# Peptides against a protein of PDB entry 4JHK, part 34

Target 1, 212 residues: chain A of PDB entry 4JHK
Amino acid sequence: EDYKIQSFDLETQKLLKTALKDPGSVDLEKVSSVIVDQSLKDQVFSREAGRICYTIVQAEAKQTNGSVFRRNLLNRLQQEFKAREETRKRSTQEWVCLVSFICNIFDYLKVNNMPMVALVHPVYDCLFRLAQSDALKNEEEVDCLVLQLHRIGDQLEKMNVQLMDELFNLLRDGFLLQEDLSSMGRLLLLEILEFRAGGWKLSDTAQKYYYS

## One batch from the design tools (peptide)

Design b1_p22_1_s3 (made by RFdiffusion4, then SolubleMPNN; from b1_p22_1, 12 letters changed)
Fold by OpenDDE base, seed 5:
Structure b1_p22_1_s3 (fold): chain B 212 residues (1-212), chain A 22 residues (1-22)
Amino acid sequence: as target 1 above (212 residues)
Amino acid sequence: SFLEELEESLKEESLKRIRSLL
């Protein structure tokens, strides 16, 4: 399996590769920091970070029954989540990367193949923030919102359908009532509304319409 | 807390994996 870490320099790539296979031989605090930092800068990596984190967690557990990486990761995640409004104000790009990262962790780090309950509300909080009027006017935030819902929307709904209903009420209102949406943003909102209505699936015709 | 809940969840997963290796 190839881990998408090409965005890192060679030294860091080596560090990550070692962490993936022999976590006990590296500074796992540093590894966690590097992963989070890069996730906030690189959208492509951000959506892959969960898989990498999952692998490292597993590797450390198998090797030493340790949880150093996980602890550091979660600590950093908590910090970034708490500061999410500041991050958004500073950089939309970092904000959407943060959301992507959190959602990716939600997607990959599971217990008994089920999402971690503790992540449900944080994920929804992020998505609800993206669904506010000031965010919906930004195409980058809409892209992020729709992307995450495509990836994990069905899982989130299973965890809390009431929150999902509330979220989509906001999205529908945004689509119908908000005037300063971009044309693409409006299209994406319509698509995701249809996507959920179709059981988190799109027909081939719809797929072509929205993404071709 | 946020961290505590996440730690507990991940701990459970880790322990399960450990047991599977025995």
Scores: peptide ipSAE 0.101, ipTM 0.719, DockQ to the pose 0.052; fails the geometry check
Fold by OpenDDE base, seed 1:
Structure b1_p22_1_s3 (fold): chain B 212 residues (1-212), chain A 22 residues (1-22)
Amino acid sequence: as target 1 above (212 residues)
Amino acid sequence: SFLEELEESLKEESLKRIRSLL
């Protein structure tokens, strides 16, 4: 398997590769911290990070039947989640990276091939924050929101339809009533409304309309 | 407000569930 870890220095790359192959021989708390730190800086990496985390979890379970990595990862996620408003205030970029990372962990870190129930509300909380009026006016936040809903919206809805309905009520109202949306932001909201209405998929015609 | 209560509720549930996995 190919993992995109070229952004790290050589020693850290070696650490990550060892964690993937022989997790019992490394400090898994350190590994989790490194992954989270980089995910807060690089939204693209956060996608790969989810896959990396899943692989390490599986490797540790197979090797030692342990869960040290997962526990440390979730502990760090909890810390970052608690500080999410402070993070958003400090840096929109770091905030959307955090949301992206949490969503990708939800997407990849399955337990018995099922989503982790414990991550459902944290994900919804992040998405609801992105759906507030002060966030919808920021195109970067709208882009993040819509991207995550494209990736995991169908899974989230299966976990809690009521919350998804409430979330999309906010998005609908934002599209219809909020005056300070960017043109692209409004277009993205319309697209995601259509996406869900169509069963979490787009026709070829719609895809061409929104993304060409 | 309803939104504030919802956010707090979601936050609290999220934290509780995360702690249960530690």
Scores: peptide ipSAE 0.022, ipTM 0.517, DockQ to the pose 0.060
Fold by OpenDDE base, seed 3:
Structure b1_p22_1_s3 (fold): chain B 212 residues (1-212), chain A 22 residues (1-22)
Amino acid sequence: as target 1 above (212 residues)
Amino acid sequence: SFLEELEESLKEESLKRIRSLL
């Protein structure tokens, strides 16, 4: 299996590869920290991070029936989540990376082949924050919001349809009522509204309209 | 467990935020 870890130096790549195969032979706290740190800097890596984390969790469970990595990962995630407003104030880029990371962990880090219920509300919290007027005027935040809904919206709705309805009410209102949206932001909101309305799918013609 | 405690903590924070935004 190939993992997209080219952004790390050679030493760190070796560390990650070892963690994937023999987690008991490495410092799993360090591994978790490295993954989280990189995920907060690189939104592209955040998706791969989810897959990597899942693999390490499974490897550790099989090797020692342990959960050291997952515990450290989730503890760090909680710390970053708690500080999310400060992160947003400091850097929009880091904030959207944080959201992306949380969403990708939700997407990949399954327990007993099921999504982690513990992450449902944190994910919704992040998405609701992105759906506020002060965030919708920022195209980078809209990009993040729409991207995550494309990736995990269907799964998330299955966990709590009421929250999804409330979220999309905000998105509808933003699209209809907010005056300081960018043209691209408005287009993205319209697209995601249609995406959900179509059962989390877009027709080929619609896909071309919005993205081609 | 740690996970259960984390779940409750995160849930509480999320619900507070959601309610404040609605």
Scores: peptide ipSAE 0.048, ipTM 0.587, DockQ to the pose 0.795
Fold by OpenDDE base, seed 2:
Formats: sequence, structure tokens, C-alpha cells
Structure b1_p22_1_s3 (fold): chain B 212 residues (1-212), chain A 22 residues (1-22)
Amino acid sequence: as target 1 above (212 residues)
Amino acid sequence: SFLEELEESLKEESLKRIRSLL
């Protein structure tokens, strides 16, 4: 398996590669910190990070029956999540990276082939924050929101349909009622509304309108 | 703009679809 870790220096790449194959031979706390740090800076990596994290978790479980990496990862994630409002105030980019990372951890870090229940509310909390009026006016936040819903919306809905209904009520209201949306933001909201309404699928016709 | 025109043209039709699917 190939992992997109080219953004790291060679030494760190070696560390990550070793963690993926032989997690017991490296400092897994350090590995988790490196992954989180990079995920907060690079949204592209934040997506890849989910897959990487899952692989390391599985490797450690298989090798030592341990969970050191996952524990450290989730502890760090919790810290970042708790500070999310300050992060958002400091940097929209870091904020959307954080959301992306949390969502991708939810997507990939399965337990018994199921999403971690403990991550459901944190994910929804992030998405609800992005669905607030002050966030919807920021195209970068709308991009993030819509992207995550495309990626994990169906899974999230299965975990809690009530929260998803509430979330999409906000998105509908934003689309219909909010005056300071960007044109692209409004278009994205419309698309995601249709996406869910269609059972988390996009028709070929809609695909043409939105993305061709 | 093109996006504005697209949004306007699709809005009512999209809302109808949403209502029918919900």
C-alpha cells in the first residue's frame, strides 16, 4: 500500500513507514503528533491521515495487541476539538483542516468494521458549526462542510438521523434565507441538499449542472 | 454571473425535487 507522505521530510517519512509496518519499533506518540500536526496544516493530507491512522492502529493491534497509537491520536484529537473555536478564530484554514481530519478519522478509524460511536457527536458538532450563518458566508467553510457531507454523510446519518435532519434544516434555511452567501456557496448548498435528498447520490443530470 | 444564472434557473426545480424526495 502506498501512502501520500511526500510532504514530510525523509526522516519523518521513514518514521511513518516504520510505524505502518512495525509500530512496536517506533514512538507511537511521536507518530500520532506528527500526523495530527500535518493534518492541521494540509487538508489533502488530513484526508489521507485517516487511512494512515487506521493502518497503524491495525498494525499495532496485530503486532502487540496494543492501542498506544489510537489512544495518543484520540487524545490529541480531543484537545484540538476542544479548542476548535479558538482555532477557527485564529485561522479558517486550520479550522477546516481540523474538521476534515476529524471527519476522516471517523471515516477510516473503524471499530469492528463500524464507526466509532464516540466520534459521532464531535463530527456533528463540527458540521453544525460550519452550518451556522457566520460560517456559511465563508466559502472555505462551506467547501469543507459540503465536502465532508459528500464523504461521510450517509454514514453519519446511519448513526443519527435526527442530527442529520437538524443539520440539513440549517443548510436549507441557509440556502433559502441567508443573504450573504457567495454564489458558489449557495450553489454548493443546493447541490448537497439534492445529494442527500437523492439518497446520498447525485444523478448524471445533476452532475453535469454542478461539475461540468 | 453564470453561477447566479444557474442558481436561479435550478432553484425552483431543485426545491420541487427535494420536496418530493423528503
Scores: peptide ipSAE 0.000, ipTM 0.325, DockQ to the pose 0.018

Design b1_p22_1_s4 (made by RFdiffusion4, then SolubleMPNN; from b1_p22_1, 14 letters changed)
Fold by OpenDDE base, seed 1:
Structure b1_p22_1_s4 (fold): chain B 212 residues (1-212), chain A 22 residues (1-22)
Amino acid sequence: as target 1 above (212 residues)
Amino acid sequence: SDLEELEKELKQESLERIESLL
């Protein structure tokens, strides 16, 4: 299986490849740090990072029945989550990368093929932050919010429908009442409202309308 | 506000749940 790790130098690529095949032979704390660092810089990579992380977790479990990598990964996630407001103030890009990474970990890092319950609230907290008025006026944050809801919204709703209802109340109010939304931002909010209303599905006609 | 309270609850619960996995 191929993983998109070409953005790393050759030495780091080798480290990651070894972690994927023989996790017991590498420093898994270092591996987790490398993955998180890159995910905070590249939102596209964060999607691949989720898949990579899942593979390493499975490989370590199979090899040694260990969970060193997952522990280090979650520890780093906690650190970044605690500092999320500071990150947002420093860089919108890093902030949306962080959200994307957490959402992708939620999406890929399953336990017994089920979402990790402990990640549900961290994900919702990030999405609620993106749904605040000061964030909705930023198209980059709206893009991130809508993208994540497209990817994992149905899964999140299954975990907590009440929080999803509350989140979408904010999105509805933003769409209807907030004056400083961009045209695209408003369009994206409308689309995601329709997306959920349609059972987290989008018709071909609607997709063409919103994304053509 | 209800929103502020919700945000605080989500934040606190999120951190606690992450810690439980460490």
Scores: peptide ipSAE 0.020, ipTM 0.552, DockQ to the pose 0.060
Fold by OpenDDE base, seed 2:
Structure b1_p22_1_s4 (fold): chain B 212 residues (1-212), chain A 22 residues (1-22)
Amino acid sequence: as target 1 above (212 residues)
Amino acid sequence: SDLEELEKELKQESLERIESLL
């Protein structure tokens, strides 16, 4: 299976490829650090990062019944999560990359084919932050919020429907009451509201409305 | 302006649509 790691230098690519096949032969802390660092810079890579992380976790479990990579990954993730407000203040781009990364880890890094319960609240915390008025006025943050809800909203709802209801109350209020939303931001909020209302899918009528 | 009018129209259409969902 091919992984999209062309953005790394050749040495790092080799490291990642080795980690995917023979995780016991590499420094898994370094591997996790490299993946997190790149995910904080490239939101597109964050999707691939989830898949890569899952593969490494499975490979290590199979090879040594170990969990060194996952432990290091989650430790780094925890550090970044704790510093999320500082990250947001420093760089909106890094902030949305962080959210994207956490959400993609939630999406791909399953335990016994189930989402990691430990990631549920961190994911919701990030999405709730994106749903605040100061974030909704930023189209980049709205893009991130809506993208994640499209990707993992149904899974998150299954984990905690009460939090999802609260989140969407904020989105509804933002759509209806907030004055400084961009036109695109407002459109995206409406779309995601309708998306959830339709059982996390769009009707043909809605599809035409938003994308024709 | 044309942009303001467009945004106003979008908002109005969106409000009508969301009201049908709520």
Scores: peptide ipSAE 0.040, ipTM 0.618, DockQ to the pose 0.016
Fold by OpenDDE base, seed 5:
Structure b1_p22_1_s4 (fold): chain B 212 residues (1-212), chain A 22 residues (1-22)
Amino acid sequence: as target 1 above (212 residues)
Amino acid sequence: SDLEELEKELKQESLERIESLL
């Protein structure tokens, strides 16, 4: 299997490759820190990061039945989550990277092929924050919100349909009532409303309409 | 375990935040 880690220097690439195959031979705290740091800078990498993290977790479990990597990863995630409002004020880009990272960890870092229950509410918290009026007027945040819902919305709904209903009530109200949405933002909200209504699926025609 | 405690704390903080937003 190939992993997209070209954004790292060669030394770090070697570290990550070793962690994937022989996690017991490297500093897993350092590995987790490197992955989190890069994920907070690059939203695209966060998707790959989830896959990498899952592989390392599995490798460590098989090798030593340990959870050192996962513990360090989640500890760092908790720290970043707690500081999310400050992060948002500092940089919208960093904030959406954080949300993307949390969502991708939820998507990939499963236990017994099931989502981690502990991450359900943190994910919803991030999405609810993106659904507030001050965030909906920011197209970058709307892009992030809609992207995550496309990726993991169906899984989240299965975990808690009540929260999903509440979230989409906010999105509907934003679409209908908020005046300072961008044209694209409004379009994306409409699309995601239709996406859920269609069972988290879009027809080919609808896909072209919204994203071509 | 330490991991379970961290997960619990993460979940709890999120719940409190969500409740404040609703």
Scores: peptide ipSAE 0.025, ipTM 0.619, DockQ to the pose 0.649
Fold by OpenDDE base, seed 3:
Structure b1_p22_1_s4 (fold): chain B 212 residues (1-212), chain A 22 residues (1-22)
Amino acid sequence: as target 1 above (212 residues)
Amino acid sequence: SDLEELEKELKQESLERIESLL
């Protein structure tokens, strides 16, 4: 199985490949750090990172029944999450990468095909932040918000429908009441409102209307 | 604001949940 790790140097690529197959032979703290660092810079890799992390977790569990990688990963996530407001102020791009990464971890790092309950609130926290007025006016943040809701919205709702209702109340208010939305931002909000209303699915007609 | 307070509460709870996994 191939992973998108070409952005790393050869030494790091070897490290990652070894971690995927023989996690007990590498420094899993270093591996987790490398993955998080790259995910904060590259949104494309951020999605792949979820799959990579899942594979490493599974490999370690099978090999040693250990969870060193997961613990280190979550520790780093906690640090980044705690500093998320500073990250947002420093770089919108890094902020949306952080959100994307957390959402991707939620999506891929499942146990017995179920999402980690502990990640539910962190994900919602990120999405609620993106749903604030100061974020909705930024198309880059709206793009991130809508993208994540398309990917994991149905799963999140199953975990906590109350929070999802509250989130979409904010999105409706933003769509209807906020004046400084970009045209595309407003369109995306409308689309995601309809997406949820349709059971987290889009009709072919709607897909063409919003994304063609 | 109520929204800010809610976000703060969610943030704190989120951090606590992550800590429980360490």
Scores: peptide ipSAE 0.022, ipTM 0.563, DockQ to the pose 0.078

Design b1_p22_2 (made by RFdiffusion4)
Fold by OpenDDE base, seed 2:
Parts: sequence; C-alpha cells; structure tokens
Structure b1_p22_2 (fold): chain B 212 residues (1-212), chain A 22 residues (1-22)
Amino acid sequence: as target 1 above (212 residues)
Amino acid sequence: SIYEELSETSAAFWTEKQEEEL
C-alpha cells in the first residue's frame, strides 16, 4: 500500500515508512511530531495523515500490543487543540489545518472499529467555532467547515445528534440572517444544509449546481 | 450558549475519555 509522503525529505520518508512496517524500531514520539507538524501546514496531507496514523496504530498494536504512537499523537494534538484560539488569531490557514487534521484523525483512527469517543466533543467544538458569525464571514473557514461535514458529518451525527442539530441551527441562521457572507460561503452553507437534509447525500443535479 | 459550554468542557472531556480508551 502506497502513502503520499513525498512532501517530506528522504530521511523523514524513510522514518515514516519504517514506522508503518516496524513501529517498534523508531522513535514514535518523533514520528507523531513530524506528522502533526506537516498536517498543521498542509490541509491536503491531513487526510493522508489520518490513514498513516491508523496504519501505525494498527502495526504497533499487532507488533507489541502497544499504544505509544497513539498516546503521543493524541497528546500533541490535544496541546494544539487547547491553543486553538491563539492559532486562529495567528493564522486562519493553520487553524483550518488543525481542524482538518482533528477531523481526519476522528475519521480514520478507529478504536475497536468505532470512532474515538474522546474526539467527539473536540470535533464538535471545532465545528461550532467555525459556525460562529466571525468565522462564517471567512470563506476559508466555511470551506473547512463544509468539507469536514461532508467527510464525517454522518459519523458525528451518530455519535451525538443533539449537537449536530444545534450546529445546523447555527448554519441555518448564518445562511438566512448573516449579511456579510461571501456568495460562495452562502452557497456552501445552503449545500451542506441540503446535504444533511438528504441523509448526508448529494444528488448529481445538486453536485453540478454547487461544484461545477 | 451551547458552544460556550462545549468549549469550556471539551478539553477535559478529551482527557477523561482518552484515558478510558487507551
């Protein structure tokens, strides 16, 4: 199985490849740090990072029945989460990368084939932050919000439908009442409202309308 | 608000549930 790690230098690529196959032979704290660092500056990589993390977790579990990597990963991610407001103030790009990474970890890093309960509230926290009026006026944040809901909205709803209802109340109000949305932002909000209303599905007609 | 309440408790929730799941 191939992983998209060409953005790293050759030494780091070797480190990651070794971690994927023989996690006990590498510094898993360093591996987790490298993955988090890259995920915080490359939103595209954050998706691949989730898959990589899951593979390393499974490899370590199989090899030593250990959880060193997952612990280090989640500890670092938790530190970044705690500093999320400062990150948002410093860089919108880093903030949306952080959200994307947390959501992708939620998507890929299953425990006993189930989403991690520990990440449910943090993920909703991030999405609620993106749904605030000051964030909805920023198209980059709206893009992130809608992207995550497309990816993991159905899973999140299964974990807590009440929070999802509250979140979408904010999105509906933003769509209807907020005046300083971009045209694309408003379009994306409408699309995601319809997406959920349709059971987290998008028709071909709607696909062409919103993403042509 | 719901968000304010969630924001105040989400980190603690993460810590608590992570310890249970690891």
Scores: peptide ipSAE 0.358, ipTM 0.913, DockQ to the pose 0.930
Fold by OpenDDE base, seed 1:
Structure b1_p22_2 (fold): chain B 212 residues (1-212), chain A 22 residues (1-22)
Amino acid sequence: as target 1 above (212 residues)
Amino acid sequence: SIYEELSETSAAFWTEKQEEEL
């Protein structure tokens, strides 16, 4: 398997490659920190980072039956999550990167082939924050919100349908009542409302309409 | 609100449940 790690320097690339194959031979705390740091800078990388993290977790489990990497990764993410409001105030881009990465970890890092329960409330917290009026007026935040719901909405709903209902009540109200939404933001909200209503599926015709 | 309640407890929830799953 190929992993998109070209954005790192050569030494870090070697570190990551070694972690993927022989995690016991490297400092897994350092590896987790490097991955989180880059994920906070590059939203596109955060998706690949989730896959990388999953592979390292599997490799360590196979090699030593350990969970050092996962522990360090989640501990670092908890720290970033706790500081999420400060991050949002400092940089919208870093904030949406953080949300994207947490959601991607939720998507990839399964425990016994099930989503981690520990991440359910934190993920909903992030999505609810994006659904607040002050965030819905920012197209970058709306884009992030809708993207994550497309990726993991069905999984999250299975974990807690009540929170999902409450979240979509906010999105509906935003679509109908909020005056300072961008045209694209309003369109994206309508699309995601229809997406869930259709069982987390979108017809080819609808997809073309909203994203062409 | 639901969000306000969630925001106050989500970090603690994460810590608590993580220990159960690791």
Scores: peptide ipSAE 0.410, ipTM 0.925, DockQ to the pose 0.947
Fold by OpenDDE base, seed 4:
Structure b1_p22_2 (fold): chain B 212 residues (1-212), chain A 22 residues (1-22)
Amino acid sequence: as target 1 above (212 residues)
Amino acid sequence: SIYEELSETSAAFWTEKQEEEL
């Protein structure tokens, strides 16, 4: 398969390509670190990174029945997660990239064809943080929140409907009560409220209304 | 709040469940 790794230098590209087909021949800790580092800088790559990570996990499982890559990846992600508030203070861009990457890993890195239970609470934590008033006033954070809910909201709800209800209570309150939302932010909140209400689906006409 | 409670427990939850799933 073709993976979008052109943002890396040629040596790193080679490393990643080798990890995809022969993970036992490379330093999987280094591979995981490189992927995380780039995902924290590029939100577009973070989406692709989820797919890359899943492929490496599968390759290692087939080759050695090992889970070294997954362990290293998740350990690094957990470190970044623990430092999320500091990251947010330092750079909104890096913060939303972190959230996006964690959500993408949740989406792609399945175990036994199921979402990783380990990531459920951390993902909700990130989304709840984005749903706080100080975050909702930032359009970049609202964009991230809504994007992730579009991608994995239905899966998360299946894992814990109570948390999803609480999250959307915050979003509804933000939409109705928060005064310093941007017009686009308010529109996005309304859209995601309707998206969930429609069973995590949006009609073509509604989609065009909000995004065209 | 739910968020505050979740923030306190999410990292621990991650660690516990990760090991169970490996």
Scores: peptide ipSAE 0.214, ipTM 0.859, DockQ to the pose 0.914
Fold by OpenDDE base, seed 3:
Structure b1_p22_2 (fold): chain B 212 residues (1-212), chain A 22 residues (1-22)
Amino acid sequence: as target 1 above (212 residues)
Amino acid sequence: SIYEELSETSAAFWTEKQEEEL
C-alpha cells in the first residue's frame, strides 16, 4: 500500500518506509519525532500521519511485540498537548495542526481495534478550547473544529456523550449569541449542528447547500 | 466551566489511561 510521504526528503522517506516494514531496524524515536514535527506544520499530512503511525505500531507489535514507537509518539504528543496554550499564542496554524494531529491519532491509533481511552479527554479539551469565544471568532480555528467533528465526532460521542452534549451547547450558543463570528464561521457552526442532529450524517439537500 | 475543569484534568487522564493501555 502507498503512503503520502512525498513532503519529506528522500532520506527521511526511506527511513519511514523502513519503519513501516521493519521497525526494528530503525530509530523509532527519531521516526516518531519526524512524524510529529511534520504534522505540526502540515495539517493535510496529519491524517496520513495517523495511518502511518498505526501501521508502524502494528508492524512493531508483530515483529517484536514491542511498543517503543507508540510510547515515543504519545509521549511527544502529550508534551505538545501540555504546551498547547503557548503554541496557540505563538501560531494559530501550529495550534490547529496540533489539534488535527491529536484527532487523527485518535481516529487511527486503535488498541484492540478500539479508540484509545487515553486520548478521549485530551481530544475533548482541544475541541472545547476551539469552542471558546476567543477561538470561534477565528475562522481558521472554526475550520479546524468543524473538520475534526466531521471526522471523529461520532466516535468521540460514543466514548463520552455528556461531554459532546456540553460541547455542542457551546457551539449552539456561539452560533446564536456571538456577534463577531465571520459569515463562514457561522455557516460552519450551523452545518455541524445539523450534522450531529442528523446522526452524524449530512442529507443530500444539506450537502448541496453547504458544500456545492 | 466544563472547559476549565476538563483542562485541569485532561493531562492527568492521559497519563493514567495511557499506562493502562500500554
Scores: peptide ipSAE 0.214, ipTM 0.862, DockQ to the pose 0.928

Design b1_p22_2_s1 (made by RFdiffusion4, then SolubleMPNN; from b1_p22_2, 13 letters changed)
Fold by OpenDDE base, seed 2:
Structure b1_p22_2_s1 (fold): chain B 212 residues (1-212), chain A 22 residues (1-22)
Amino acid sequence: as target 1 above (212 residues)
Amino acid sequence: SMAEELSKRAVELFEKKFAEEL
């Protein structure tokens, strides 16, 4: 498979490529750190990071029956999650990258073809934070929230429908009651409300209306 | 194999710990 790692320097690219094929021959802690660091800076990469992480996890399991990479990855993720409020205060961009990364790990890093149960509540916690009034007024946070719900909302709902209902209650309240939403923010909230109501799908007509 | 089971159990325990600490 081809992975989008051209944003890294050549040495790091080589490291990542080796990790993907022969994880036992590299420092998997270093590999995990590199992936996390880049994911915290580049929201677009976080999607690719999920695929990369899954591949490395599978490769290590197959090669050595090990889980060193996954452990290091999750440890780092846990550290970043614990510091999420500090991150948000420091940089909205870093905060939404963190959320995106956690969500993409949830999406791709499955165990026995199931999402990691340990990530369900952390993901919801992030989304609930984005659904608070102080976050909904920031379009960048709304963008992140809606993007993640588009990507993994259906999976999250399957894991815990009660939390999803509560989350969308907040989103409906924000849409209807919050006065300082941007026009785009309000539009995005409406779209995601319709998206879920439609079974996590959009019609072609709706797609054109919201995104053309 | 036993090695596989031990590895799987280690991951499960880690996930449990992770969930408890978050």
Scores: peptide ipSAE 0.033, ipTM 0.601, DockQ to the pose 0.058; fails the geometry check
Fold by OpenDDE base, seed 3:
Parts: sequence; C-alpha cells; structure tokens
Structure b1_p22_2_s1 (fold): chain B 212 residues (1-212), chain A 22 residues (1-22)
Amino acid sequence: as target 1 above (212 residues)
Amino acid sequence: SMAEELSKRAVELFEKKFAEEL
C-alpha cells in the first residue's frame, strides 16, 4: 500500500518505511513520537497517520508478537489527552489536531477488528468538550466536531448510545439556543443533526444542500 | 495459536490499564 509520508524529510521517510515493513529493526518509540508530533500539527495527516499506525502495529505483532509501538503511541495519546485543556488554551489549532488524531486512531487502530475500548471515553470526552458553548462559538472547533462525527459517529454510537444521545442533546441546544454561533457553524450543526437522524447517512439532496 | 491468544490477552490487559489511567 501507498502511504502519504512525503511531508517528512527523507531520513524520516526511510524510518517510517522501515517501520512499516520491518518494525523490529527501528526505534519504535521514535517512530511513534514522529507520527504523533506531525499529527498534532496537521489534521490532514492525522487520518493517514491512523492507517500507518495500524499497519505498524500489525507488522510488529506478526514479526515479534510485540506491542512496543502501540504502547508508545497510546502512552503519548494518554499524555496529550490529559493535557487537552492546556493545549486548547494555548492553541485552538493544536487542540483540534489532537481531537482529530485521537478520533483517527480510534477509527483505524482496531484490535481483532474491534475498536479499542480504552479510547471510547476519551473520544467522547473530546467531542463533549467541542460541544460546550465556549467551543461552539469557534468555527474551527465546530468544523472539527462535525468532521469527526461524520467519520466515526456511527462506530462511537455502537460503543455507547447513551453518550451519543447526550452529546446530540448538547448539539441541538447549541443549534437552537446559542446566539453567538456563526452562520456556517449553525449550518454545520444542523447538518450533523440530520446526518445522525438519517442513520449516519446523507441523501443526495441533503448532500447538495449542505456541501454544493 | 497460543501465541495469538497470549497477544490478545496482553492487548486486553493494556486496554484495561490505559482506561484506568485516563
């Protein structure tokens, strides 16, 4: 498979390519660090990072029956998650990158073809934070929230429908009651409300209405 | 295989630990 790692320097690209094929021959802690660092800077990369991480995890499991990479990756995610409020205060961009990365890891890093249970509550916590009034007024945070729900909302709901119901109660309240939403923010909230109501799908008509 | 089962159990244990620490 092709992986989008052209944004890294050549030495790092070589490191990543080796990790994908022969993880036992590289420093997997360093590999995880590089992937996380880049994912926290670039939301676009974070989705590809999820796929890369899954591949490395599988390769290491097959090669050595080890889990060094996954451990380091999840430890770093844990650290970043714990510091999420500080990150948000420092930089909205870094915060939405963090949320995006955690969600993408949830999406791609399956174990035995199942989502990692340990990530369910952290993901919901991030989404609930984005659903608070102080976040909904920021279009960048609304963009992130809606994007993640489009990507993994159906999977998250299967893991915990009660939390999803509570989350969407907040989103409905934001859409209906919050005065300082941008026009685009309000439109995005309406769209995601309709998206879930439609079984996490959009009709062709709705797709054109919101995104054409 | 036994190795696969041990790996699965290790992952489960790690998930439990991770969840407890978050």
Scores: peptide ipSAE 0.035, ipTM 0.601, DockQ to the pose 0.058
Fold by OpenDDE base, seed 4:
Structure b1_p22_2_s1 (fold): chain B 212 residues (1-212), chain A 22 residues (1-22)
Amino acid sequence: as target 1 above (212 residues)
Amino acid sequence: SMAEELSKRAVELFEKKFAEEL
């Protein structure tokens, strides 16, 4: 398989390619750090990063029955999550990249073909933060929130429907009551409310209406 | 194997810690 790693320099690309095929021959802590750092800068890469991480995890498990990469990855995720408010204050772009990365890891990095339970609350916490009034007024944060819910909302709900209900109560209130939402932000909130109500599916008519 | 079991336990404990701290 080919992976989108052109954003890295040639040396780092070689490191990543080797990690994908022969993880035992590289420093997996360094590999995890490189992937996280780039994911915090590029939301598009963040999606690819999930796939890359899954492949490395599988390759290491097959090669040595080890989990060094996953452990280092999760440690870094924990560190970044703990510093999330500082990240948000420093850069909205880095903050939404962090949320995107955590959500993509949740989506791709399965344990026994199931989502990692340890990531459920961190993911919800990020989404709840995006659903606060001070975040809903920022269209970049609304875009991130809606994008993640489109990608993993159904999986996340299966893990904890009560938290999902609480989250969508906030989104409903934001849609109906918050005065400083942009027109696009309000439209996106309405769409995601209807998306969940429709069983996390979007009809052709709705797709045309909201994303024309 | 014993090594495999120890590895699995380490991962489980790490994930538990992660969930508790976040």
Scores: peptide ipSAE 0.038, ipTM 0.627, DockQ to the pose 0.059
Fold by OpenDDE base, seed 1:
Structure b1_p22_2_s1 (fold): chain B 212 residues (1-212), chain A 22 residues (1-22)
Amino acid sequence: as target 1 above (212 residues)
Amino acid sequence: SMAEELSKRAVELFEKKFAEEL
C-alpha cells in the first residue's frame, strides 16, 4: 500500500516506512509523536494517519506480539484530549485537527475488530463541544462536526445511542433556533439530520443537492 | 455546569477504559 507521507522530510519518511515494515527496529514512541504532531497540523493527513497507525499496530502485533506503538499513541492522544479546550482557544484549526485525528483513530484502531471503548466518550465529548452554540457559529467547526458524523456516526451510535440522541437534539435545536449560523452551516446541519434519519445514508438526489 | 461534568466524565472514562484495554 502507498501512504501519503510526502509532507515529512526524507529522514522521517524513512522512519515511517521502516515502522510500517519492521516496527521492532525503530523507536515507536518517536514514530507515534511524529504522526500525532503532523495530524494536529493537517486535517487531511489525520485521515491517512489513522490508516498508517492501524498498519503499524498490525505489523508490531505480528512481529513481536507487542503494543508499544498503540500505547504511546493513545497516551499522546490522552494528553492532547485533556488539553483540548486550551487548543481550541489557541487555534480553531488545531482543534478541528485534533477532533479529526481522534475520530480517525476511533475509526481505524479496532480491538478484536471492534471500536476501542476507551475512545467512545472522548469522541462524543469532542462532538458535543462542536455542537455548542459558540462552536456552531463557526463554519470550520460545523464542517468538522458534520464530516466526522458522516464517517463514524453509525459506529458511534452503536456504542451509545442515548448520547447520539442527545447530540442530535442539540444539532436540531441549533438548526431551528440559533440565529448566528451561516447559511452553509445551517444547510450542513439539516443534511446531517437527514443523514441520520435515513439510517446514516444519503440518497443520490440529496447528495447532489447538498454537495454539487 | 453540565458541560463541565460531561467533560470530566469523558476524561475519567478515557483513563479507566484505556487502562483496561492496554
Scores: peptide ipSAE 0.048, ipTM 0.747, DockQ to the pose 0.736

